# Peptides against a protein of PDB entry 4GXB, part 40

Target 1, 277 residues: chain A of PDB entry 4GXB
Amino acid sequence: VPTEEVSLEVLLSNGQKVLVNVLTSDQTEDVLEAVAAKLDLPDDLIGYFSLFLVREKEDGAFSFVRKLQEFELPYVSVTSLRSQEYKIVLRKSYWDSAYDDDVMENRVGLNLLYAQTVSDIERGWILVTKEQHRQLKSLQEKVSKKEFLRLAQTLRHYGYLRFDACVADFPEKDCPVVVSAGNSELSLQLRLPGQQLREGSFRVTRMRCWRVTSSVPLPSGSTSSPGRGRGEVRLELAFEYLMSKDRLQWVTITSPQAIMMSICLQSMVDELMVKKS

## One batch from the design tools (peptide; aimed at target 1 C209)

Design b2_p20_2_s4 (made by RFdiffusion4, then SolubleMPNN; from b2_p20_2, 11 letters changed)
Fold by OpenDDE base, seed 3:
Structure b2_p20_2_s4 (fold): chain B 277 residues (1-277), chain A 20 residues (1-20)
Amino acid sequence: as target 1 above (277 residues)
Amino acid sequence: LTLHTVAEYENPIFYWELEE
C-alpha cells in the first residue's frame, strides 16, 4: 500500500468515535499515540491501553477478534477485511484493577475507564444485582466517576472480556457456554438442560499449556449441520488444566474467538510474570 | 478433519506455582 495520509476511525468502548490523521504506513504504536494525542491522554498512560480489532454486531456490541500487534498497520489491518463491520477499538489492556489507580489520577484516563465500565455494565459483561444497578445509576446521575469506578471494581467480572456464545467439551461434550476472561482466569458459564446456571472457573495458574487449532470440516456426505456453511474454518482453544493433584485434563473451546482467547491468556500470564519478577 | 496447530503455548506461571 502506498504511503498516504488517511483519516482513521478508532472507537471507544461506548462507541464514541475518535478520528485521527495517520499514514497508511503507521504502525500500531504510532496510531495509538495519535489517538492518545487526540484525547489528550498523557504519554505515561498510553501503555495502559491497546488497540483491538473487533466486529460490530447488529446490536452495536463488539465481538473482539484480536489485539493489534506492534508490527501491524492498523489502517491496512482493518481495511483489508473489506467490511464496515470491522472496527478498531481502544480499550484498557491490563487485568489487575490496581492499575486503575494510576489511570484514574488523570482526567482523561478516568473518563476512558468510566466510559468502558459503563459500557461493560450495559452490555452485561459486568454482572450486577438490582441494588447495585440502582447505586451505579445514582452515581452516574451525579457524575461521580471515581465513586462509580470504586463500586464497579467490586462487581463480579469487573475487568473481564466477554466472548460470544460458543461450545465447550466441558463438563460434557458440546456444551453451550459463555466464556469470559479476566482476573487471571477463564470463566465458563453454562446451562445444561433442566439445570441452573453454572460457572466453571479455570485459573491461568493451573493451565500447563494451551493451543489454538484450526480445522476444515471434510465434506462428509449427508450430515452437513444446516448452519455451518461448507468450508468454514473451525477454530478451537484447548488448554491442559490441573483439575486436581497430579490430574491434568484437556478442555477444548470451539469458538471463532479462539485467537482472542489465547491472546487474553498470554496477556494475563505476562502480567502475572511482571508481578512476580 | 484436518487439524492444524496454529500455535501452542507453555505457561511458565504453571511451573512457578508448582515449585511454590
Scores: peptide ipSAE 0.434, ipTM 0.870, DockQ to the pose 0.790
OpenDDE base, seeds 1, 2, 4, 5: peptide ipSAE 0.435, 0.433, 0.432, 0.431; ipTM 0.870, 0.866, 0.870, 0.870; seed 1 fails the geometry check

Design b2_p20_3 (made by RFdiffusion4)
Pose (drawn by RFdiffusion4):
Structure b2_p20_3 (pose): chain A 263 residues (1-190, 198-221, 229-277), chain P 20 residues (1-20)
Amino acid sequence: VPTEEVSLEVLLSNGQKVLVNVLTSDQTEDVLEAVAAKLDLPDDLIGYFSLFLVREKEDGAFSFVRKLQEFELPYVSVTSLRSQEYKIVLRKSYWDSAYDDDVMENRVGLNLLYAQTVSDIERGWILVTKEQHRQLKSLQEKVSKKEFLRLAQTLRHYGYLRFDACVADFPEKDCPVVVSAGNSELSLQLREGSFRVTRMRCWRVTSSVPLPSGGRGEVRLELAFEYLMSKDRLQWVTITSPQAIMMSICLQSMVDELMVKKS
Amino acid sequence: DALLDYIMANTNKTTFNPAF
């Protein structure tokens, strides 16, 4: 891509706009640094956040397509799709909530965690009852951002990433499920199954050839993971999802974080 | 279709878990 200065909108998880001037040839880290500079996020906290390509739904919710890799050009990644429904999003990119402690030491870092947690609750990524949700919106007005986040860290699925509803062959073939990734596991809500990353020997991402539109082709995508169900018993679990690659990226990210910790 | 190209480039692959 010829080098040219352009304006790029990067959204926070709640949809707040962050406008940055970047080059068409800037890579992911360059764009991330420009966003951090605009927000006044310290350099030493940039590594706790990443940029994601998402599809914004009619209701404003985001369906995550992929985390942008180091070699990618974010301006090109989003513009090449030729659709205003695709957005670049900044979101925390670690899994263990112990790292929230490092981020919350800074006012901007705390503000970012607070904003995405509020959105996570509003969009049902964090699981609460109708009554609890009522209480939380109230506590939100009455408590500091820090106190609100400490409470939110104890809520069901805090720190998880939720995927569009899809199907899986667990427990039975073609079961409708909601899949979420977090806390070193995949959660399948059918009843529920919890599949620990440490019990996955491997996972595979498969695709059909592109098919005519039922001007975009369609592809059937599957994410299958080989799971140690019991001693010396491995069983494949298959999820059929247009977001199979994002699920695979989350599994790799969670495995990588476990290994960094182990080291 | 850039998204389609991305999907074709990143499928039909297996990843082995070192934390297994």

Design b2_p20_3_s1 (made by RFdiffusion4, then SolubleMPNN; from b2_p20_3, 7 letters changed)
Fold by OpenDDE base, seed 4:
Structure b2_p20_3_s1 (fold): chain B 277 residues (1-277), chain A 20 residues (1-20)
Amino acid sequence: as target 1 above (277 residues)
Amino acid sequence: DPLLDFILANTNRTFENPVF
């Protein structure tokens, strides 16, 4: 792509549009810096955020596709998909809520966390009781952002990324599940027919390894569906989990977001490594 | 297909967990 100046739209979690003038050749960090400058986010807080490629659903929800890579060209990455459904989103990129303290010290950082948290609650990514919801709404009405966040930090799945409904082979084959990543775990929520909602927590520290696989299903019928489209690729995330002492078991999640799940795992691992050092 | 290319570049690999 020829180098030219373009207007690039970057969304916040709440759908707020941030327009930045960048070069088509600007890498992810360059665009991130431009967004930060536009928002007046200080340089020392830029590292707490990342740019993500998402697909905007019909209901306005974001399905996370992947984190934009360091040497990636965000303009090219989003435009090459040739669909207006794909957006670039700014979101915090750490997992430990303790880092919120650093970000919240700045007005802009506070606003970003607030906007993200409000959105996550509205989308049901953060789980709230009726009473908690009432309290949050009260704080939101008062625009008490710090207090809102402090309360939110105590909520179930705060800081988690929720994925689209998918399928897992746990606890049994072809179980419909909702996967969420956060707090150094994958949470698998499932409801089997006639059963209560169940949640399986898979801590990263009990995963020996994980893998993402891609496959193309064999055509069952003679329907010459023309092009091997994106929809024909099956993605799976499999991880080997320590179920009990000296008992490892593979768990496999079939999801178009398997790569994003893997990115989350790696990110959580990286953060844990920092804490361990 | 850039998305397909991304998929192919980022799949069929195993990650060993250093925090296991």
Scores: peptide ipSAE 0.600, ipTM 0.953, DockQ to the pose 0.784
OpenDDE base, seeds 1, 2, 3, 5: peptide ipSAE 0.588, 0.582, 0.598, 0.593; ipTM 0.943, 0.941, 0.952, 0.950

Design b2_p20_3_s2 (made by RFdiffusion4, then SolubleMPNN; from b2_p20_3, 8 letters changed)
Fold by OpenDDE base, seed 5:
Structure b2_p20_3_s2 (fold): chain B 277 residues (1-277), chain A 20 residues (1-20)
Amino acid sequence: as target 1 above (277 residues)
Amino acid sequence: DPLLEFILANTNRTFENPVF
């Protein structure tokens, strides 16, 4: 692609549009810096955020596809998909809520975290009780962003990334699950027939390894529901998990977001490695 | 297909966990 000046739209978690003028040849960091400059986010806080490729659903929800890579060209990456449903989103890119303290010290950082958190609650990514929701709404009405975040930090799945409903082979084959990544774990929410909602927690520190596999489904002679487009690649995330002492078991998640899940795992591992150093 | 290329480049790999 020839190097040209273009207008690129980057969305915040709440759907706010940030328009930046960049070159088609600008790499992810260049675009991120442009977004930061537009928002007046200080340079020392840029590293707490990343750009993500997402697919906007019909209801306006974001399905995370992947984190944009360092040497990637965001404009090319998003436009090459030739679909308006794909967007670039700015989101915080750390897992430990302790890093919120650094970001919250700045007004712009505070606003970004606040907007993201409000959105995550509204989308049901952060799990809240009725009472907690009332408290959060009260704080939101008072525009007490710091207090709002402090309360939010205590909530279940704060800082998690929630994926689209998918299927796992645990605890049973073909079990419908909702996967969330955060706090150095994969959380699998499931409801088995006749049972209450359950959550399985898979801590990263108990995963020996993981893999993402791709396969082309064999044409099953049954009338494929019109919704499976011709040529859909089946993606699976499998991880070998220490279920008990000296007992490793593979758990497999079938999801179009398997790659994104793997990216999250790697990111959580990386953060843990930094903490161990 | 850039999405397909991305899939091919990022699948069928095993990651060993250093924090295991």
Scores: peptide ipSAE 0.603, ipTM 0.955, DockQ to the pose 0.761
OpenDDE base, seeds 1, 2, 3, 4: peptide ipSAE 0.600, 0.603, 0.603, 0.595; ipTM 0.953, 0.954, 0.954, 0.952

Design b2_p20_3_s3 (made by RFdiffusion4, then SolubleMPNN; from b2_p20_3, 7 letters changed)
Fold by OpenDDE base, seed 5:
Structure b2_p20_3_s3 (fold): chain B 277 residues (1-277), chain A 20 residues (1-20)
Amino acid sequence: as target 1 above (277 residues)
Amino acid sequence: DPLLEYILANTNRTFENPVF
């Protein structure tokens, strides 16, 4: 792609549009800096955020596809998909809520976290009781952003990324689950027939390894349509988990977001490594 | 298909966990 000046739209979690003028050749960090400048986010806080490629659903919800890598050209990455469903989203990129303290010290950082948190609650990514919801709404009405965040930080799945409904082989084969990543774990929410909602917590520190696999299903004999659409690739995330002492078991999640799940795992691992250092 | 290319480039890999 020739180097040209272009207008690129980057969305916040709440759907707010940030338009930046960038070069088609600008890398992810360049675009991130442009977004930060547009928002008046200070340079020292840029590292707490990342750009993500998402697919906007019909209801306006975001399905996270992947984190944009450093070497990528965001304009090219999103436009090459040739679909208006794909968007670039700015979101915080750390897991430990302790880092919120650094971000909240700045007005712009505070606003970004607030907007993201409000959105996550509205989308059901952060789990709230009726009473908690009432309290949050009260704080929102008062525009008490700091207090809102402090309360939100105590809530279940605060800071988690929620994935689209998918399938896992745990606790039983072909179980419908909703996976969320955060707090150094994968949370699998499931409802088995005749049972209450259950949550399985898989801590990253108990995962020996994980893998992402892709497979193309064999064409069932009928329509030899040559155009293998994007929808035919089956993605799986499998991790080997320490279920008990000296007992490792593979857990497999079948999801189009398996790559994104793996990115989250790696990101959580990286953050844990920093803390150990 | 850039998405397919990305998938192929980033799948069928195993990651060992250093924090295990």
Scores: peptide ipSAE 0.634, ipTM 0.962, DockQ to the pose 0.818
OpenDDE base, seeds 1, 2, 3, 4: peptide ipSAE 0.627, 0.632, 0.627, 0.626; ipTM 0.960, 0.961, 0.960, 0.960

Design b2_p20_3_s4 (made by RFdiffusion4, then SolubleMPNN; from b2_p20_3, 9 letters changed)
Fold by OpenDDE base, seed 1:
Order: sequence, then structure tokens, then C-alpha cells
Structure b2_p20_3_s4 (fold): chain B 277 residues (1-277), chain A 20 residues (1-20)
Amino acid sequence: as target 1 above (277 residues)
Amino acid sequence: DPLLQFILENTNRTFYNPVF
């Protein structure tokens, strides 16, 4: 791709547009720095955020495709897809809410976390009771961003990424689930026929290993999920989990976001490794 | 293609967890 100056749109979690002038040859970090500069985010806080490639759904929700890698050229990565549904999003890239304290010390950092948290609540990624929702709304009306975040930090699935509905082989074969990643775990929410909503928590520290696999469905297989064209690659995330003492079991999630889930797992592992050092 | 390489390296590969 020839090197030229271009205008690149980067979205915040709430859909706010940040326009930056970059080179087509600028790598992920270069673009991230440009976004930070545009927002007046200090250099020492840049590392708490990352750029993500997402697909915007019809309802405006974001389906995360991957974290943009260091070698990627964000302009090329998004434009090469030749679809307006693909966007670049700025989001915090750490898991431990303790790091919020560092980010919140800066006005811009505080605003970014606040906007992201509001959006995550509105999208149902963070789960709230009616009473909690009332309290959050009251704090929003007062524009008390710090207090809002402090309350939000106590909420279920704060800091989690919610994935699109998919299928797992746990607890039963072909079980519809909603996967969320955060707090060093994968949360699988499921509703079996005639049963209440259940949540399976899979802590990263109990995963021995994981793997993403790809397969091409055979034409004769009736299990073409509605809406998948013939010949689409099926992705699966499998992890070996310590269910009980000395009992390992494989759990397999079938999802087009399997790669993103794997990236999340690696990211959570990396953060845990830093804490152990 | 570095992206293709990344995808290939992240598929059909077992990642062993050091924090297990």
C-alpha cells in the first residue's frame, strides 16, 4: 500500500468518533498515539488502552473481532475488509479494576472509563439490579464520574467483554451460551429448557491449556446454522479445565469470535504473570 | 502476510497456561 496521509475514524465505546490524521503505513502504536494526542491522554496512560477491530451490528452493538496487533496497519486492516460495518474502537485493555485508580487520576482517563462503563451498562455487558440502576442514574444526573465508577466496579461483570451468542458442549452438547471474558475467567451463561439462567465460571488459573481450531463443514451436514453460507470456516475454542481434583475435562466453544476469546485468555494470563513478578 | 501468519499461529496451536 502506498504511503499517504489519510483521515482515520476511531470510535470510543459509546460510539463517539475520534478523527485522526495518520499515514497508511502507521502501525497500531502510531495510531494509538495519534488518538491519545487527539484526546489529550497523557503518554503514561496510553498503555492502558488498545485498539480493537470490531463489527458493528444492526442494533449498534460491537462484535469484537480482534485486538489490533503491533505489526498491523490499522487503516489497512479496517479498509481492506471493504465493509462499513467494520470499525476501530478504543477501549481499556487491562482486566484488574485496580488499574482504574491509575487511569482515573487523569481527567481524560476518567472520562474514557466513564464513557466505556456507561456504554457497557447500556449494552447489558455489566449486569445491574433495578436498585443499582437507580443509583447509577442518580450519579449520572449529578455527573459524579468517580462515584459512578466506584459503584460500577462492584457490579457483576464489571470489566468483562461480552461476546455474541454462540454454542458450547458444556454442560450439554450444542448448548446455546453467552460467553463473557473478564476477572481472569470465562463466564458462560446458559438457559436450558425449563430451567433458570445458569452461569458457569471457568477461572483461567484452572485452565491447563487452550486451542483454537478451524474446520470446514461438509455440504451434507444439516447442521448449517441458519445464516452461515456454504463453506464458511467454523472456529472453536477448546480449553482443558480442572473440574475437580485431578479431573481435567475439555470444554469447547463454537464461535466466530474464538480467536478473540483466545486473545482475551492470553491477555488475562499475561496480566496475571505480571502480578506474580 | 503477517496477519495471516498471526491467525495461523493462533489456530491449531495449543497454548499451555503458565498460571495453571
Scores: peptide ipSAE 0.634, ipTM 0.952, DockQ to the pose 0.523
OpenDDE base, seeds 2, 3, 4, 5: peptide ipSAE 0.629, 0.627, 0.626, 0.632; ipTM 0.950, 0.950, 0.950, 0.951

Design b2_p20_4 (made by RFdiffusion4)
Pose (drawn by RFdiffusion4):
Structure b2_p20_4 (pose): chain A 263 residues (1-190, 198-221, 229-277), chain P 20 residues (1-20)
Amino acid sequence: VPTEEVSLEVLLSNGQKVLVNVLTSDQTEDVLEAVAAKLDLPDDLIGYFSLFLVREKEDGAFSFVRKLQEFELPYVSVTSLRSQEYKIVLRKSYWDSAYDDDVMENRVGLNLLYAQTVSDIERGWILVTKEQHRQLKSLQEKVSKKEFLRLAQTLRHYGYLRFDACVADFPEKDCPVVVSAGNSELSLQLREGSFRVTRMRCWRVTSSVPLPSGGRGEVRLELAFEYLMSKDRLQWVTITSPQAIMMSICLQSMVDELMVKKS
Amino acid sequence: LYGHSLNSTEELTEIDEAAL
């Protein structure tokens, strides 16, 4: 892409706009640094956040497509799709909530975690009852951002990433499920199954050839993981999802974080 | 076990482009 200065809108998890001037040839880290500079996020906290390509739904919710890799050009990644429904999003990119402690030591970092947690509750990524949700919106007005986040860290599925509803062959073939990734596991809500990353020997992403539109082709995508169900028993679990690649990225990210910790 | 993807990054990028 010829080098040219352009304006790029990067959204926070709640949809707040962050406008940055970048080059069409800037890579992911360059764009991330420009967003951090605009938000006054310290350099030493940039590594706790990443940029994601998402599809914004009619209701404003985001369906995550992929985390942008180091070699990618974010302006090109989103513009090449030729659709205003695709957005670049900044979100925390680690899994262990112990790292929240490092981020919350800074006012901007705390503000970012607070904003995405509020959105996570509003969009049902964090699981609460109708009554609890009512209480939380109230506590939100009455407590500091820090106190609100400490409470949110104890809520069900805090720190998980939720995927669009899809199907899986667990427990039975073609079961409708909601899949979420977090806390070193995949959660399948059918009843529920919890599949630990450390019990996955490997996983595979497969795709059908592109098919005529039922002007965009369609592809059937699957993410299958080989799971140690019990001693010396491995069983494949298959999820059929247009977000199979994002799920694979999350599994790799969670495995990588476990290994960094182990080292 | 600490599993891994059976796919390469290049292969996953091609699949992603085809899906989009």

Design b2_p20_4_s1 (made by RFdiffusion4, then SolubleMPNN; from b2_p20_4, 9 letters changed)
Fold by OpenDDE base, seed 5:
Structure b2_p20_4_s1 (fold): chain B 277 residues (1-277), chain A 20 residues (1-20)
Amino acid sequence: as target 1 above (277 residues)
Amino acid sequence: MLGRSLNSEEELQRILELSL
């Protein structure tokens, strides 16, 4: 692609559009800096955010595809897909809510976290009770962003990334599950027939390893599961988990977002390593 | 215990390209 100046759209979690003028040859960091400048986010806070490739669903929800890497050219990465459903999204890229304190000290950082959190609640990524929802709405009406975030930080799955409904082989084969990544875990929410909703928590500290695999399913019957992208490729994330003392078991998640899940796992592990150092 | 990915970056890239 020839180097030229282009207008690139980057979305915030709430769908706000940030238009930046960049070069087609600008790398991820260059684009991120341009977005930060447009938002008046200070340089020292840029590192708390990343650019993600997402697929926008018909309802406006975002299905996270992957994190853009440093070597990538965001304009090329998104346009090469030749589909308007793919977008670039700015989102916080850390897991520990303690880092919110640094970001919240700045007005722009606060606004970004607030917008993201509101969106995450609205999308059901953060789990709230009716009473909590009432409290949050009250704070939102008052535009008490700091208080809103402080309350949100206490909520279940705050800071998690929720994936599209998929299938796992745990606790039983072919179990429909909703996977969320955060707080150094994969949370698998599932409802077995005749049972209540339950959550399986898989802490990354008990994962020995993980692997993404791809396969081409044999033409089985027409169950076009809504949300399977155009590709006939089945992706799976398998991780080996320490279920009990000296007992490792493989758990496999079948999801088009297996790559994103693996990125989340690595990111969570990396953050834990930084904290331990 | 801190686990690791069994995929290489190149492998993940290939899988990604196949899936998009």
Scores: peptide ipSAE 0.579, ipTM 0.953, DockQ to the pose 0.722
OpenDDE base, seeds 1, 2, 3, 4: peptide ipSAE 0.579, 0.576, 0.575, 0.583; ipTM 0.953, 0.952, 0.952, 0.953; seed 4 fails the geometry check

Design b2_p20_4_s2 (made by RFdiffusion4, then SolubleMPNN; from b2_p20_4, 8 letters changed)
Fold by OpenDDE base, seed 4:
Structure b2_p20_4_s2 (fold): chain B 277 residues (1-277), chain A 20 residues (1-20)
Amino acid sequence: as target 1 above (277 residues)
Amino acid sequence: MLGSSLNSEEELQRILEMAL
């Protein structure tokens, strides 16, 4: 792609548009810096955020596809998909809420965390009780962003990334689940027929390994259209989990977001490694 | 225990390209 100056749209979690003028040849960090500059986010806080490729759903929600890698050219990465549903989103890129303290010290950082958190609550990524919701709304009305975040930090699945409904082979084969990643775990929420909502917690510290696989389902007899449509590739995330002492078991999640899940796992592991150093 | 990905970055990229 020829190097040209272009206007690139980067969205915040709440859908707010940040337009930046960048070069088509600008790498992820260059674009991130441009976004930071546009928002007046200080340089020392840039590292707390990342750019993500997402698919905007009909309801305006974002399905996270992957984190943009350092070598990527965000303009090319998004435009090459040839679909307007794909967007670039700025989001915090750490898991431990303790890092919020650093980000919240800056007005812009605070605003970003606030906007993200509001969005996550509105989208149901963060789970709230009725009373908690009332409290949050009160704080929102008062525009008490710090207090809002402090309360939010105590909420279930704060800081988690929620994935689209998918299927797992745990606890039963072909079990519909909602997966969320955060707090060094994958949370699998499921409701089996006639049963209450259950949550399985898979701590990354008990995962020996994980892998993503792809498969092309055999065409069922009818629609022989030879074109590899986007919908024909099945992605799976499998991880080997220490269920009990000396008992490892593979758990497989079938999801178009398997890659993103694996990125989350790696990111959580990386963060834990940093904490241990 | 801290696990690791069994995929290479290149493999993940290939998978992504196939899926999108």
Scores: peptide ipSAE 0.547, ipTM 0.949, DockQ to the pose 0.789
OpenDDE base, seeds 1, 2, 3, 5: peptide ipSAE 0.542, 0.544, 0.513, 0.543; ipTM 0.946, 0.946, 0.943, 0.946

Design b2_p20_4_s3 (made by RFdiffusion4, then SolubleMPNN; from b2_p20_4, 10 letters changed)
Fold by OpenDDE base, seed 5:
Structure b2_p20_4_s3 (fold): chain B 277 residues (1-277), chain A 20 residues (1-20)
Amino acid sequence: as target 1 above (277 residues)
Amino acid sequence: MLGSSLNSEEELERILALSL
């Protein structure tokens, strides 16, 4: 691609648009710096955020596709898909809420975290009770962003990334699940027919290994689930989990977001390694 | 709309209990 100056749209978690002038040859970090500059985010806080490729769903929700890698050209990465549903989103890229303290020290950082958190609550990524919702609303009305975040940090799945509904082979085969990544775990939420909502927690520290696989379904005869056309690529995340002492079990998640899930796993592991050092 | 994110206290407690 010829090096040209272009206008690139980057979205915040709440859908707010940030337009930046960049070169088509600018790498992810260059674009991130341009976004930071546009927002007046200090340089020392840039590392707390990343650019993500997302697909905007019909309801305006974001399905995270992947984190943009350092070597990528964000303009090319998004435009090459030739679909307006794909967007670049700025989001915090750490898992430990303790790092919120660093980001919240700055007005812009605070606003970014606040906007993300509000969006995550509105989208149901963060789980809230009626009473908690009332409290959050009161804080929002008072424009008390710090207090809002402090309360939000205590909520279920704060800081998690929620994936689209998918299928897992746990606890049983072909189980519909909602996967969320955060707090060094994959949370699998499921509601089986006639059962209460259940959650399985898979801590990354108990994962021996994981892998992403891509497969094309063989033209199987009878049990074609009606919706998958012939030749649709099936992505799976499989991880080997220490269920109990000396008991390893494979868990497989079938999801178009398997790559993003694996990125989250690696990112959580990396953060844990930094904390141990 | 924030409405879809609302859970009962009991439901959240159950989720927490299962994740322990």
Scores: peptide ipSAE 0.024, ipTM 0.619, DockQ to the pose 0.019
OpenDDE base, seeds 1, 2, 3, 4: peptide ipSAE 0.021, 0.021, 0.026, 0.016; ipTM 0.529, 0.610, 0.593, 0.490; seeds 1, 3, 4 fail the geometry check

Design b2_p20_4_s4 (made by RFdiffusion4, then SolubleMPNN; from b2_p20_4, 8 letters changed)
Fold by OpenDDE base, seed 1:
Structure b2_p20_4_s4 (fold): chain B 277 residues (1-277), chain A 20 residues (1-20)
Amino acid sequence: as target 1 above (277 residues)
Amino acid sequence: MLGRSLNSQEELDAILAAAL
């Protein structure tokens, strides 16, 4: 692709559009720097955020596809998909809420965290009671962003990334689940027929390994159209989990977001490694 | 313990390319 100056749209978690002028040859870090400059985010805070490729759903929600890689060309990556539903989103890229303290010391950082948190609550990624919701709304009306975040940090699934509804083989085969990643775990929420909502927690510290696989479903008897459509590839994330002492078991999640789940796992592991060093 | 991915980055890239 020839090097040209282009306008690139980067979205915040709340859907706010940030337009930046970049080169088609600019790498992910270059685009991040451009976005930071546009927002007046200090350079030392850039590392707390990442660019993600997402698919915008009909309801305006974002389905995270993957994190953009360091040497990737964001403009090319998003435009090559030839679909307007794909967007680039800026989001915080750390898991430990302790890092919020570093980010919220800056006005722009505070605003970014606030906007993201509001969005996550509105989308149901962060779980709130009615009373907590009332308290949050009160703080939002007062525009008390720091207090809002402090309260939000105590809420269930704060800092989690919520995935689209999918299927797992745990606790039963072909069990519908909602997976969320955060706090060094994968949370699997499920509701079995006639039962209350259940949550299974899979801590990354008890995962020995994980793998993403892809498969093409066997053509059912009708017309094998030769074109592999986007809907014909099944992705799975399998992880080997220490269920009990000396008992490892494989758990498999079938999801189009298996890649993103694996990225989250690696990211959580990496962060834990940094903390231990 | 801290687990590991069994995929290479190249493999993940290939899977992604096939899925999109």
Scores: peptide ipSAE 0.611, ipTM 0.956, DockQ to the pose 0.747
OpenDDE base, seeds 2, 3, 4, 5: peptide ipSAE 0.604, 0.607, 0.605, 0.605; ipTM 0.955, 0.955, 0.955, 0.955; seed 5 fails the geometry check

